# Peptides against a protein of PDB entry 4AID: the designs that were tried, part 44

Target 1, 242 residues: chain A of PDB entry 4AID
Amino acid sequence: FDIKRKTIEWGGKTLVLETGRIARQADGAVLATMGETVVLATAVFAKSQKPGQDFFPLTVNYQEKTFAAGKIPGGFFKREGRPSEKETLVSRLIDRPIRPLFVKGFKNEVQVVVTVLQHDLENDPDILGMVAASAALCLSGAPFMGPIGAARVGWVDGAYVLNPTLDEMKESKMDLVVAGTADAVMMVESEIQELSEEIVLGGVNFAHQQMQAVIDAIIDLAEHAAKEPFAFEPEDTDAIKA

## One batch from the design tools (peptide; aimed at target 1 P143 A225 A226 F230)

Design b2_p23_3_s1 (made by RFdiffusion4, then SolubleMPNN; from b2_p23_3, 16 letters changed)
Fold by OpenDDE base, seed 4:
Structure b2_p23_3_s1 (fold): chain B 242 residues (1-242), chain A 23 residues (1-23)
Amino acid sequence: as target 1 above (242 residues)
Amino acid sequence: MERLEERYRELVERLRAAYAARA
């Protein structure tokens, strides 16, 4: 196996992005680890468009597998097949920032699957899943104008905290999830308790600054392991409808 | 939009070159 790995220190934790060991049948596959939380992201894309395809067929599925569920808070006996509320929310959280970053006119089927393999009860797999999905897309060769980074920001004892633990989040006055490219914030999701707009905006800026190291790590991994970029030229016809 | 497209083109060329260097 040609295993490529990128390791960075991120918010006082080690982030590991790995490819080449598992899910090699995917176009891109990344194993991401932070603490003892482990996620597998896979990206698969069709090499042709379906006849009559009029919309971009992106599907994003975040899954907390039953073998990890013994360590997942609220992991009741999921009847096989229906996503939990959390899985639905995190799937949307991953979808929102990536969907607008596909090259215009690209209407080939794309499937992103994020699977939680392990949960440490400290590091939430949602942020890790966003990072892993971004990395898997960049490795796939799909016409994806990423990478994106992602970060959660807390506000604890009058300071910003990058990717607070589940225990630190109990004391946090902010749950701020940010995703973006190197240049732009693409998505903000926030729950805030009695904080000024200035602190919240500062949190968005802090998140965007802190995710640069992740974006750079994904690019570095992609330089070592990405498939050949898929040759896609947008048909000029979609440029006229804007 | 333009800056994103420019960055994407630069990244694609970089990744293409890196792929070719590994082939």
Scores: peptide ipSAE 0.616, ipTM 0.941, DockQ to the pose 0.878
OpenDDE base, seeds 1, 2, 3, 5: peptide ipSAE 0.545, 0.216, 0.613, 0.614; ipTM 0.923, 0.773, 0.941, 0.941

Design b2_p23_3_s2 (made by RFdiffusion4, then SolubleMPNN; from b2_p23_3, 13 letters changed)
Fold by OpenDDE base, seed 1:
Order: C-alpha cells, then sequence, then structure tokens
Structure b2_p23_3_s2 (fold): chain B 242 residues (1-242), chain A 23 residues (1-23)
C-alpha cells in the first residue's frame, strides 16, 4: 500500500487528506477527515466518449451510509431507496462548483461518489465532502480545471467563524457555503438572518481566503499521488459554440 | 477564463512532471 497523506490545520481543526488505502479501483479516491467526521470521495471517468453523446455526463452522488446513520441526527434506518433531502442538497452543492471546471468539449462519463463513513456530530460532512470530491478529481487525471476549495462561514457574536460546529451554528446568524478555485468564487449558497449585504460579502471573501490552504493541500497531495493526466484535446469545433 | 486555462495548463504540466518522477 502506497499511502499518501496531507495534513493541515484549518479553522482550528486538523484536516487530513489520504489516498492509496481504500477504493483503489477508482481513478481517484480520497479519505478526508476533520475531527471524527470521515468521508470517502471517489472519482471515476470513462476513457472514451459514447457515440452520439451531446452533453457532459457528470453524476455526483453524496451518501450517508447506514453505519454512520446511528450517529447522524435524524438518521433513521434509511431503507435502500431515494436519497434524503440532505443527500440531494449536498450532491448539488458538490456538483455546482465542479461541473463548469471540466475542459470544454469533454463528454466522457464522470462519476463522483462521496460517502460519509463517520460523523462526529460537530463537523458537517458536506464541506468535507466538497473538499474530498475536489481532491479525488485532481488525483484521477480527469480533465478537471480544479482544485476547488470549500468553506462554511458562520456569524457568531459579531465575528466570522470558519466551518462552525453544529452547536455554533445554532447561535449563527449566517450559514454561508462557498466554493471556488484559487482565483474565483464558483458557488455561493446562503441562509442569512438579519445581516447586512456587507457582512455577507465579507463572509464570501473570508471563505475564499480560508479555502486557499485547502486548495494548496490538494495540489500538494496530487503532486505526490495523482495519476497521469488524461490526454484530452477539445476538437476546435467545440470551442466555437461558446 | 484565460487565467483558469493558464493555471490548468501549468498544473497539468506540474502533475505530469511529478508523475514521471515517481515512476
Amino acid sequence: as target 1 above (242 residues)
Amino acid sequence: MERLEERYKELVERLKEAYEKRK
């Protein structure tokens, strides 16, 4: 087993990104840990396009396994079935920032699966899942113009809080999820209670600044563990349809 | 868009070089 690990301090918590132990059949696979919350992200992509494929076939699936559900608030024994509302929402939170970052004209099938393995009831697996998905894509060799970082920002006692705990979120006037590249914000999702636009914009900037350490950590892990980048050149005809 | 593409190209070359160094 060639296990590569990157560890950083992030928002007063240890973030661990690990590859090489689990899901080695995937193109990219990352275990991400923050506190006692653990997620597995896997990325798989087809090496050829299906004949007549006219759209980019990206599937993102976030799942909370039943073994973790005994510790997940509201985690009743999910019968094998329809994703929960949370799983559907988080799948979209991961999809939104990554979808536009694939090289234009790439229409090979891509599947990203994020699985919550453990939940500590303090660290939400959604942000960790976004980070892990980004890392898994960067390790895969897929033509993905990432990495992305992600952060949640709270507003507690008149200050920004990076990745607030579930208990801190009860006191927070803001639930702001931001994802972006090193240069740009790609996605904002926000629930806000009686805050000025200035505080919200400041929260987006704070998130984007704080996610740089995660982006750098993913790049460092990729330099040590990424597969050979998949050779993809878009046909000139796909450039003209912008 | 141009800056994203430039950064992507730079990252791809770094990752290719890093991959070859690990072979």
Scores: peptide ipSAE 0.601, ipTM 0.938, DockQ to the pose 0.926
OpenDDE base, seeds 2, 3, 4, 5: peptide ipSAE 0.599, 0.596, 0.595, 0.600; ipTM 0.938, 0.937, 0.936, 0.938

Design b2_p23_3_s3 (made by RFdiffusion4, then SolubleMPNN; from b2_p23_3, 13 letters changed)
Fold by OpenDDE base, seed 2:
Structure b2_p23_3_s3 (fold): chain B 242 residues (1-242), chain A 23 residues (1-23)
Amino acid sequence: as target 1 above (242 residues)
Amino acid sequence: MEELEKRAEELRRRLAEAYEKRK
């Protein structure tokens, strides 16, 4: 088994990105671990466009498996079938920053699946799922202009906290999720309690700075493990408007 | 947007070169 692993220290926690052990049938597959929270991200893309495809067919599916549900707060025994509210929300959090980063004109089917395998009750699998999805796409060879990084920022005792634990979040006046590329913030989602706009903007900047280490880790993993980049030339759609 | 596209293209090139070196 050709297993490739990248390990970094990130916000005082060990982040591990691993490929080559599981889900080898996917175009990209990454096992991501932070603390004892473990997610599997897989990316699969079609090698051709369907006839008459007029939109970009990206599907993002975040799932918390029933065997992990014994450690997931509010994890009702999910009857196989309908996503929970949490799974729907996290699927959107992953979708939002990645969807704009596909090369314009690419309309091949893309499926990203993020599966929570383990939850430690400290590290939320949403941020880890965003990171893992980004890594899986970068490994896949798909025409994706990533990687993205992601971070959660809290405000605890008058300071920014990177990826606060679920217990630290109870004391936090901010739940700020940021995703971005090396150069730009792509998505912000925020719940704020009586904080100034200056503190919130500072939190976005803090998140963007802190996610650079994750972006670099994904790039390093990809340099060692990525598949051949899929040859895709965008049709010059500007030539049809002339 | 142009800066992102240039960096993405550069990364894809580097990944292609890295792939060929592993082949």
Scores: peptide ipSAE 0.529, ipTM 0.924, DockQ to the pose 0.872
OpenDDE base, seeds 1, 3, 4, 5: peptide ipSAE 0.017, 0.192, 0.157, 0.528; ipTM 0.499, 0.686, 0.721, 0.923

Design b2_p23_3_s4 (made by RFdiffusion4, then SolubleMPNN; from b2_p23_3, 13 letters changed)
Fold by OpenDDE base, seed 4:
Structure b2_p23_3_s4 (fold): chain B 242 residues (1-242), chain A 23 residues (1-23)
Amino acid sequence: as target 1 above (242 residues)
Amino acid sequence: MEEELKRYEELRERLREAYEKRK
């Protein structure tokens, strides 16, 4: 096994990105760990477009497995065979920032699967899942204009907090999830209690600044483990029409 | 979008070169 690992300190926590141990049949596979929360992201893409494919067929599936469900709040209500409300929401949180970053005209099938393997009840697997999905896509060789980073920002005791714990979030006046590239914010999702727009905008900027270390960590991992970049050139006609 | 495309092309080239060095 050729295991590659990147470890960084991020918001006072250790973030670990690992590849090469599991899911080697995928185009990209990343095991991401923060605290004792563990997620597996896999990316698979078709090497050809289906005849008559008129849209980009991206599927993002975030899953909290039953063995992790005993540690996941609300895990008892997982109806077998239907995504939970949380799984549906987090699948969308991952989909939103990555979908626009595929090279225009790329209409090969792409499947991203994020699986929560462990939950520590401190670190939410959603942010970790976004980071892992980004890393898996970057490793896959797919024509993805990532990596993206992601961060949650809280407002606790008059300060920004990067990736607050679930307990710190009870005292937070802000739940701000941001995803972006090195250059741009791609997605913001926020729940805010009695805060100024200035504090919220400052939170977006703080998130975007703090996620650069994650983007750099994904790039460093990719330099050591990424597959050959898939040769894809958009047809000129698809570049001009949007 | 032009900056993201440029960054993408630069990163793709770096990853290709890094891949070839690992062969």
Scores: peptide ipSAE 0.602, ipTM 0.941, DockQ to the pose 0.923
OpenDDE base, seeds 1, 2, 3, 5: peptide ipSAE 0.591, 0.598, 0.584, 0.588; ipTM 0.940, 0.942, 0.939, 0.939

Design b2_p23_4 (made by RFdiffusion4)
Pose (drawn by RFdiffusion4):
Structure b2_p23_4 (pose): chain A 242 residues (1-242), chain P 23 residues (1-23)
Amino acid sequence: as target 1 above (242 residues)
Amino acid sequence: GYPIYPTPDLDVDVEEMVRELLE
């Protein structure tokens, strides 16, 4: 039972989100394509709370398969091993904006895994990885507050540029990743060539405007394909506090 | 499909976040 939101021609690049064909046993699994870069994002959460668990345990594992680029690993064991710098960075890049959007009071194990299956030498899967992770979370039925969007905004020839490619990045004076909900920007990360607070802030806002088409697209797929929501009421400590 | 949890109403100071980024 196969389902796509393949629409979203997004910033001139085709973004497809598919579910129900791959990884049916995960709570949420989305194969996401942008251009010709492909990642599978899966989301599973435990239906129970571990005794005495006192914080919200969430793990995000982003991993690149070298076959995503037609190469065998150079390592002595010719197999992927410990995560690289890029994989741990991208893992925090997904975890940061998601961790706060789970319902306060929820402490079940949650694991989201994003695997890069194909890289098109143009579209960085890191942003795509964020979007696919957000899509799988919405579909899983966990207490995850609305979808997240994300984008990279560059600054080329005096204008904002959405999701610039790797070659466009050579000419950009800014590298800003923003992830947010429909209401709010949740995270920023950037490397900037001494641009003003105004322009930087402008890029953050441009990104938040440009990522709405993605949130819409996730909401659209969730409308067709999401699992039943997991019931979770927080404790009404409201009367005790007052 | 089924409904999803709604987007929370959040107050986020983006200008302060940009100032911290530029520091």

Design b2_p23_4_s1 (made by RFdiffusion4, then SolubleMPNN; from b2_p23_4 with D9K E15R E16A E23A)
Fold by OpenDDE base, seed 4:
Structure b2_p23_4_s1 (fold): chain B 242 residues (1-242), chain A 23 residues (1-23)
Amino acid sequence: as target 1 above (242 residues)
Amino acid sequence: GYPIYPTPKLDVDVRAMVRELLA
């Protein structure tokens, strides 16, 4: 097995991005670890467009498997066969920032699957899932103009906290999730308790700054482990030359 | 070098996004 691994310190935690050990049948596959929370992201794309395909068929599925569910907060109510509210929300959190980053005119089916393999009860797998999905797409050879980074920002005791633990989040006045590229914020979601625009804006900027280390880590991993680019000629080359 | 495709430079008004979240 040609295992490639990138390890960084991120928000006082070790982030590990690994490829080449598992899910080798996917176009891209990344095992991401933060603390003892572990996710597997896989990216698969069709090598041809379906006849008559008029829209970009991207599917993103975030899943917390039952073997991890014994350690997942709120996992007790999973009726087999329907995504939980959390799984639906996190699937959307991953979808929103990545969907605009596919090359215009690419209408091959793309499937991103993020599977929670382990949960440590401290580190939420959603941010880790966003990072892993980004990395898996960058490794896949799909015409994806990533990577994206992602970060959660809390506001605890008058300070920004990068990727607060579930316990720190109980004391946080902000749950701010940001995703972006190196150059741009793509998505912001937040639950805010009576905070000023200035604090929230500062939180977005803090998140975007802190995710650069993750973006750089994905790039470094991709430089060493990415598949050859899928041969795709975009209809509109103007967006690629800017 | 990677990335093969340039990352799009989006004109993102982050302040407008924050205002929409606080509204």
Scores: peptide ipSAE 0.258, ipTM 0.805, DockQ to the pose 0.562
OpenDDE base, seeds 1, 2, 3, 5: peptide ipSAE 0.242, 0.205, 0.234, 0.246; ipTM 0.788, 0.787, 0.789, 0.787

Design b2_p23_4_s2 (made by RFdiffusion4, then SolubleMPNN; from b2_p23_4 with D9K E16A R19K E23A)
Fold by OpenDDE base, seed 4:
Structure b2_p23_4_s2 (fold): chain B 242 residues (1-242), chain A 23 residues (1-23)
Amino acid sequence: as target 1 above (242 residues)
Amino acid sequence: GYPIYPTPKLDVDVEAMVKELLA
């Protein structure tokens, strides 16, 4: 097995990105670990466009499997078949920043699946899922103009906290999720309790700064483990030359 | 080198985004 691994310290926690051990049938597959929370992201893309395909058919599915759900806070026994509210929200959270980063004119089916394998009750799998999905796409050979990074920012005792634990979040006045490329913030979602615009803006900037280490880690992993790029010629070459 | 495709330069007004988020 050719296992490639990148390990970084991130927000006082060890982030591990691993490929080559599991899900080898996918175009890209990344096992991501932060603390003892573990997610598997897989990216699969069709090698041809469907006849008459007029839109980009990206599907993102975040799922918390029942074997992990027994340790997931608020993990009610899902009735089989319908995603929970959390799964729906996190699927959208992952979808939003990645969708614009596919090369224009690429209309092959893309499926990203993020599966929570383990939850440590401290580290939320959502941020880890975003990072893992980004990494899996970068490894896949799909025409994806990533990576993205992601970070959660809390505001605890008058300071920014990178990826606060679930317990630290109870004391946080901010739940700020940011996703972006190396150069640009692409998405901000927040729940905020009576904070100034200055603090929130500072939180976005803090998140974008702190996610650079993750972006660099994904790039390093991809340089060593990415598949050959899918031979795709975009109709609009202007987007590649900019 | 990686990435194979250049990351698009997005013109993002983060201040406007934060204002919209707080509105």
Scores: peptide ipSAE 0.251, ipTM 0.829, DockQ to the pose 0.567
OpenDDE base, seeds 1, 2, 3, 5: peptide ipSAE 0.238, 0.215, 0.243, 0.232; ipTM 0.788, 0.782, 0.793, 0.813

Design b2_p23_4_s3 (made by RFdiffusion4, then SolubleMPNN; from b2_p23_4 with D9K E16A E23A)
Fold by OpenDDE base, seed 4:
Structure b2_p23_4_s3 (fold): chain B 242 residues (1-242), chain A 23 residues (1-23)
Amino acid sequence: as target 1 above (242 residues)
Amino acid sequence: GYPIYPTPKLDVDVEAMVRELLA
C-alpha cells in the first residue's frame, strides 16, 4: 500500500490525515484522526452525467456507526435507517461549504460519506469530518475548487479556544463553527450566550486564521497523493479565470 | 501544484454574516 500521511499540531492536538490504506475503491478516501477520535471520509463521483440531469447531484452523509456510537455521548441506539438529528445537522455542515466549490456545469453524481470510526469523548468528530471530507474531495480528482478548512471556536474564561473539548464546551459561552477556503469564510454556524458582535466576529477571524494550517496540510497531502484530475471542461470558463 | 482549480474569490461580508447570525 502506498500510504501517505500528513501530521500537524492543531489547537494543541495532533491532527493526522492519512490516505492509501482504507477505502481504496473510492475516488478519494481520508482517514482523519484527532486525539483518539477517528473518521473516514470517502468521495465518489460518477464519470458521466445522467441523461437529463439538470441539477448538481451532491449527497453528503455523515454517520456515526454503532461500534463508535456506544462511546458517543448522546448516541442513542437509533433504529437502523434514519439519520440522527446530529447526523443530519453535521451532514448539512459538511454540505454547505463544499457545494459551491464544485466547478459550474459539473452535474455528475457526487457522494461524500463521513463515517465516525472512533470517538474519544473529548474531540467532536464533526469538525474532523468536515476536514476529512475536504481532503477526500481534493484527493479524488473531482472538479472541486477546495480545499476548505473548518474550526470550532469556544469562548472560555475570556479567551478563544480552538476546537474545545466536550468538557471545555460546557464552560464555553460560544459554539462557533466556521468553514472556509484559504481566502474566504463560507459558512458560520453558532450557538451564542449573550456575547458581543465584536467577540463573535473575532471568533470567526480566529477560526479562519487557525484553519489555514489544515488547508495547507490538505494541499500538501493532495500534492503527494491526489488522483489525476477528472477531465472536465466547464461550459463557463469565465468564472475560473477571474 | 495543488489546487488544480483556482479557489473562487468570494466576496464575503463576514461582518454582515455575523450580524445576521446574532439577529
Scores: peptide ipSAE 0.341, ipTM 0.873, DockQ to the pose 0.569
OpenDDE base, seeds 1, 2, 3, 5: peptide ipSAE 0.262, 0.236, 0.269, 0.321; ipTM 0.795, 0.786, 0.802, 0.863

Design b2_p23_4_s4 (made by RFdiffusion4, then SolubleMPNN; from b2_p23_4, 6 letters changed)
Fold by OpenDDE base, seed 1:
Structure b2_p23_4_s4 (fold): chain B 242 residues (1-242), chain A 23 residues (1-23)
Amino acid sequence: as target 1 above (242 residues)
Amino acid sequence: GHPIYPTPKLEVDVRAMVRELLA
């Protein structure tokens, strides 16, 4: 097995991105670890467009497997087959920042699946899932203009906290999830308790700054382990406006 | 830049995004 691994220190925790051991049948596959939380992201894309495809068919599925879910707070015995509210929410958190980063005119089916394999009850798998999905897409050869990074920001005792633990979040006045590229913020989601616009803006900027190390780690992994780029030339859509 | 595909230079008004979240 040709296993490639990138390890960084991020917010006082070790982030590990690994490829080449699991899900080798996918176009891209990344095992991401932070603390003892572990996720597997896979990216698969069709090598042709379906006849009559008029929209970009991206599907993102975040899932917490029952063996991990039995340890996850609020993990009711999921009836096989319906996503929980959390799984639906996190699937959207991953989808929103990545969808606009596909090359315009690409309408081949893309499937991103993030599976929580382990949860440590400290590190939320949502941020880790966003990072892993970004990395899996960058490794896949799909026409994806990533990577994205992601970060959660808390506000505890008048300070920003990067990726606060579930216990630190109990004292946090902010749950701010940010995703972006090296150059731009792509998505912000927040639950905020009576904070000023200035504090929230500072939190977005803090998140964007802190995610650069993750973006760089994904790039480094992709330079050593990415598949050849899928040969896709966007149709010159400017010629249709003439 | 990304080794496979360059990231788009997107101009995002972060202030507008935050105002929308606080509205």
Scores: peptide ipSAE 0.221, ipTM 0.773, DockQ to the pose 0.556
OpenDDE base, seeds 2, 3, 4, 5: peptide ipSAE 0.221, 0.206, 0.211, 0.212; ipTM 0.764, 0.732, 0.742, 0.744; seed 2 fails the geometry check

Design b2_p23_5 (made by RFdiffusion4)
Pose (drawn by RFdiffusion4):
Structure b2_p23_5 (pose): chain A 242 residues (1-242), chain P 23 residues (1-23)
Amino acid sequence: as target 1 above (242 residues)
Amino acid sequence: LLPRIENPHFTEEDIEEAREYIE
């Protein structure tokens, strides 16, 4: 029972989100393609709370398979091992904007895994990884507040550029990743060539405008394919507090 | 809506399946 939101031509690149063919046993699994870079994002959460668990346990694992680029690993064991710098950075990049959007009071194990299956030498899977993770979360039925969008905004020839490719990045004076909900920017991360607060802030806003098409697309797939929502009421400590 | 899964999981087999699917 296969389902796509393959629409969203997004910034001149084709973004496809597919579910129901791969990883059916996860709560949410989305195979996401942008250009020819492909990642599988899966989301599982426990249907129970561990005794005495006092914070929200969430793990995000982003991993790159070297076969995603047609190569065998250079390591003595010819197999992927400990996460690289890029994998841990991207893992925090997904975790940061998601962790606060789970319903206050929820403390079940939640694991989201994103695996890079194909890399097209142009479209960084890191942003795509964020989007696919967000899509799988919405589909899983966990208490996750609305979808997240994300984009990289560059600054080339005096203009904002959405999701610039790796070659376009050589010519950019800004590298800004923004992830947000429909209402709000949730995170920023950047490296900037001494640009003003105005332009930087402009890129953040441009990104938040440009990522709406993605949130829409996730909401659209969720409308056709999401699992039943997991019922979770927070405790009405409201009267005790007053 | 699709039904909920009470004991969900994800495995390396799924990764290989996805790999074969895109190929």

Design b2_p23_5_s1 (made by RFdiffusion4, then SolubleMPNN; from b2_p23_5, 7 letters changed)
Fold by OpenDDE base, seed 2:
Structure b2_p23_5_s1 (fold): chain B 242 residues (1-242), chain A 23 residues (1-23)
Amino acid sequence: as target 1 above (242 residues)
Amino acid sequence: MLPAIENPSFTEEDVEEAAAYIK
């Protein structure tokens, strides 16, 4: 086993990104931990395009496993085989920022699976799942122009809070989820209570600044553990305009 | 090591089940 690990302090919590132990048959696989919340992200991509494929076939599946259900809020009665509302929402939160970062013209099938293995009841696995999915894609060799970082921002006692706990979120006037690259914000989702636009925009900037440490951690892990880039040449779209 | 990595609530079988989604 060639196990590689990156550890950082992030928002007063330890974030760990590990590869090389679990799901080694994937193109990329990352075990991510924050507090005692643990997720496994896997990325798999087809090495050829299907005949007649006209769109990019990306599938993102976020799943909270039943063995973790004793620690997952609301996990009591997941019907086997149908995603919950939370699983559907988080799958979309992961999909939205990563989809535009694939090289234009790449139409090979890509599957990203994020599995919640443990929940600590403090750290929501959604942000951790976004980070882990980004890391798994960067390790895979897929033509992905990541990494993305992600952050949740709260507004508690007149201050921004990075990745508030589930208990701190009860006192928060803002639930702001941001995802982005080093250079750009790619996605914003927000639920706000009686806050100015200035505070919300400041929260987006705060999130983007705070996620840089995660982006740098994914890059450092990828420099040590990434597979060789998949040889993909986009069709020269300028040759059709001549 | 973080407690979650040293003593995870998941088993080797749970990890194999999670890995089956990539087959």
Scores: peptide ipSAE 0.032, ipTM 0.538, DockQ to the pose 0.066
OpenDDE base, seeds 1, 3, 4, 5: peptide ipSAE 0.027, 0.017, 0.024, 0.017; ipTM 0.641, 0.555, 0.556, 0.542

Design b2_p23_5_s2 (made by RFdiffusion4, then SolubleMPNN; from b2_p23_5, 8 letters changed)
Fold by OpenDDE base, seed 2:
Structure b2_p23_5_s2 (fold): chain B 242 residues (1-242), chain A 23 residues (1-23)
Amino acid sequence: as target 1 above (242 residues)
Amino acid sequence: LRPAIENPSFTEADVEEAAAYIA
């Protein structure tokens, strides 16, 4: 197998992005590890548009599988067949920043699946899932104008903390999730306890700065392992404004 | 860092099952 791997130190943790071992039938597949939390992200896209397709059919599915549930809190009682509240929320967190980055007019079916394979009880798989999904899309050849990075920011003892552990989050006055490109913030989701707007805005800026290392890591992986770009010409939408 | 597939928390079969969801 032609296995490509990128490793960086990120917020005091080792982030690993690997491709070429698993899910080779997907257009893009990335095994991502942070600490001992492990996710598999896969991206698949149709090579043609369905007749009469009028919207962009992107589906994002984040899943915590039962074999990982022995380490995932609350995994024992998941009714088969319906996503948990967490799985639904994280699927939306991944969807929101990636959806606007597809080339306008692309209406081929796209499926992104993020599967949690292991949880270390310190590193939440949501941020790792966002990073892995971004990497899988960049490897796929889909007309995706990524990568995105993502970061969680806490506020502990009067300082910003990048990707706080679950234990550090108990003492945090902020749970701020940010996703963005190299140039722009695409999404902010926040839960805040009595903090100034200045501290929150500073947290967004901190997140965007800290995610650049992840964006660069995805680009480096893609330079070595990306498929040829899918040949897609957007319809000249300037002709419809006449 | 050991490859995740060598992690004692999941087997090659578990990963194949995860991959079969895409097929």
Scores: peptide ipSAE 0.035, ipTM 0.591, DockQ to the pose 0.071
OpenDDE base, seeds 1, 3, 4, 5: peptide ipSAE 0.027, 0.030, 0.027, 0.029; ipTM 0.661, 0.661, 0.668, 0.658; seed 3 fails the geometry check

Design b2_p23_5_s3 (made by RFdiffusion4, then SolubleMPNN; from b2_p23_5, 6 letters changed)
Fold by OpenDDE base, seed 2:
Structure b2_p23_5_s3 (fold): chain B 242 residues (1-242), chain A 23 residues (1-23)
Amino acid sequence: as target 1 above (242 residues)
Amino acid sequence: MLPAIENPSFTEEDVEEAAKYIE
């Protein structure tokens, strides 16, 4: 196996991005670890467009598997075959920032699957899943103009906290999830308790600054491990609807 | 040294099963 690994210190935790050991049938596959939380992200894309395809068919599926359920909060109540509320929400959190970054006119099927393999009860797999999905897409050769980074920001004891633990989040006045590229914020989701707009905007800026280390780590992994880019030329027809 | 995933709570079989959702 040609195993490639990138390790960084991020918000006082070790983030590991690994490829080449598992899911080698995917176009891109990344095993991501933070603490003892572990996710597998896979990206697969069709090499041709379906006849009559008129929209971009991106599917994102975040899953917390039953074998990890002994370590996943609420894992005991998952009915086989239906996503939980959390799985549905996190699938959307991953979809929103990545969807705009595909090359216009690309209408081949793309499937991103994020599987939670382990949960440490401290590090939420949602942010890790966003990072892993971004990395898997960058490795795949799909016409994806990433990477994205992601970060959660808390407000604890009058300070910003990067990726607060589940216990620190109980004391936090803010749950702010941000995703973006090196140059732009792509998505913001927030739950806020009586904080000024200035503190919230400062939290978005803090998140965007802190995710740069993750973006750089994905780029470094991709420089060593990415597949050859899929040869895609957009047809001139999509430029005429201006 | 981060421990190598020496004892992931998931088996190679669990990972192979997770990978079948790509097919």
Scores: peptide ipSAE 0.021, ipTM 0.547, DockQ to the pose 0.065
OpenDDE base, seeds 1, 3, 4, 5: peptide ipSAE 0.018, 0.018, 0.021, 0.021; ipTM 0.502, 0.511, 0.562, 0.546

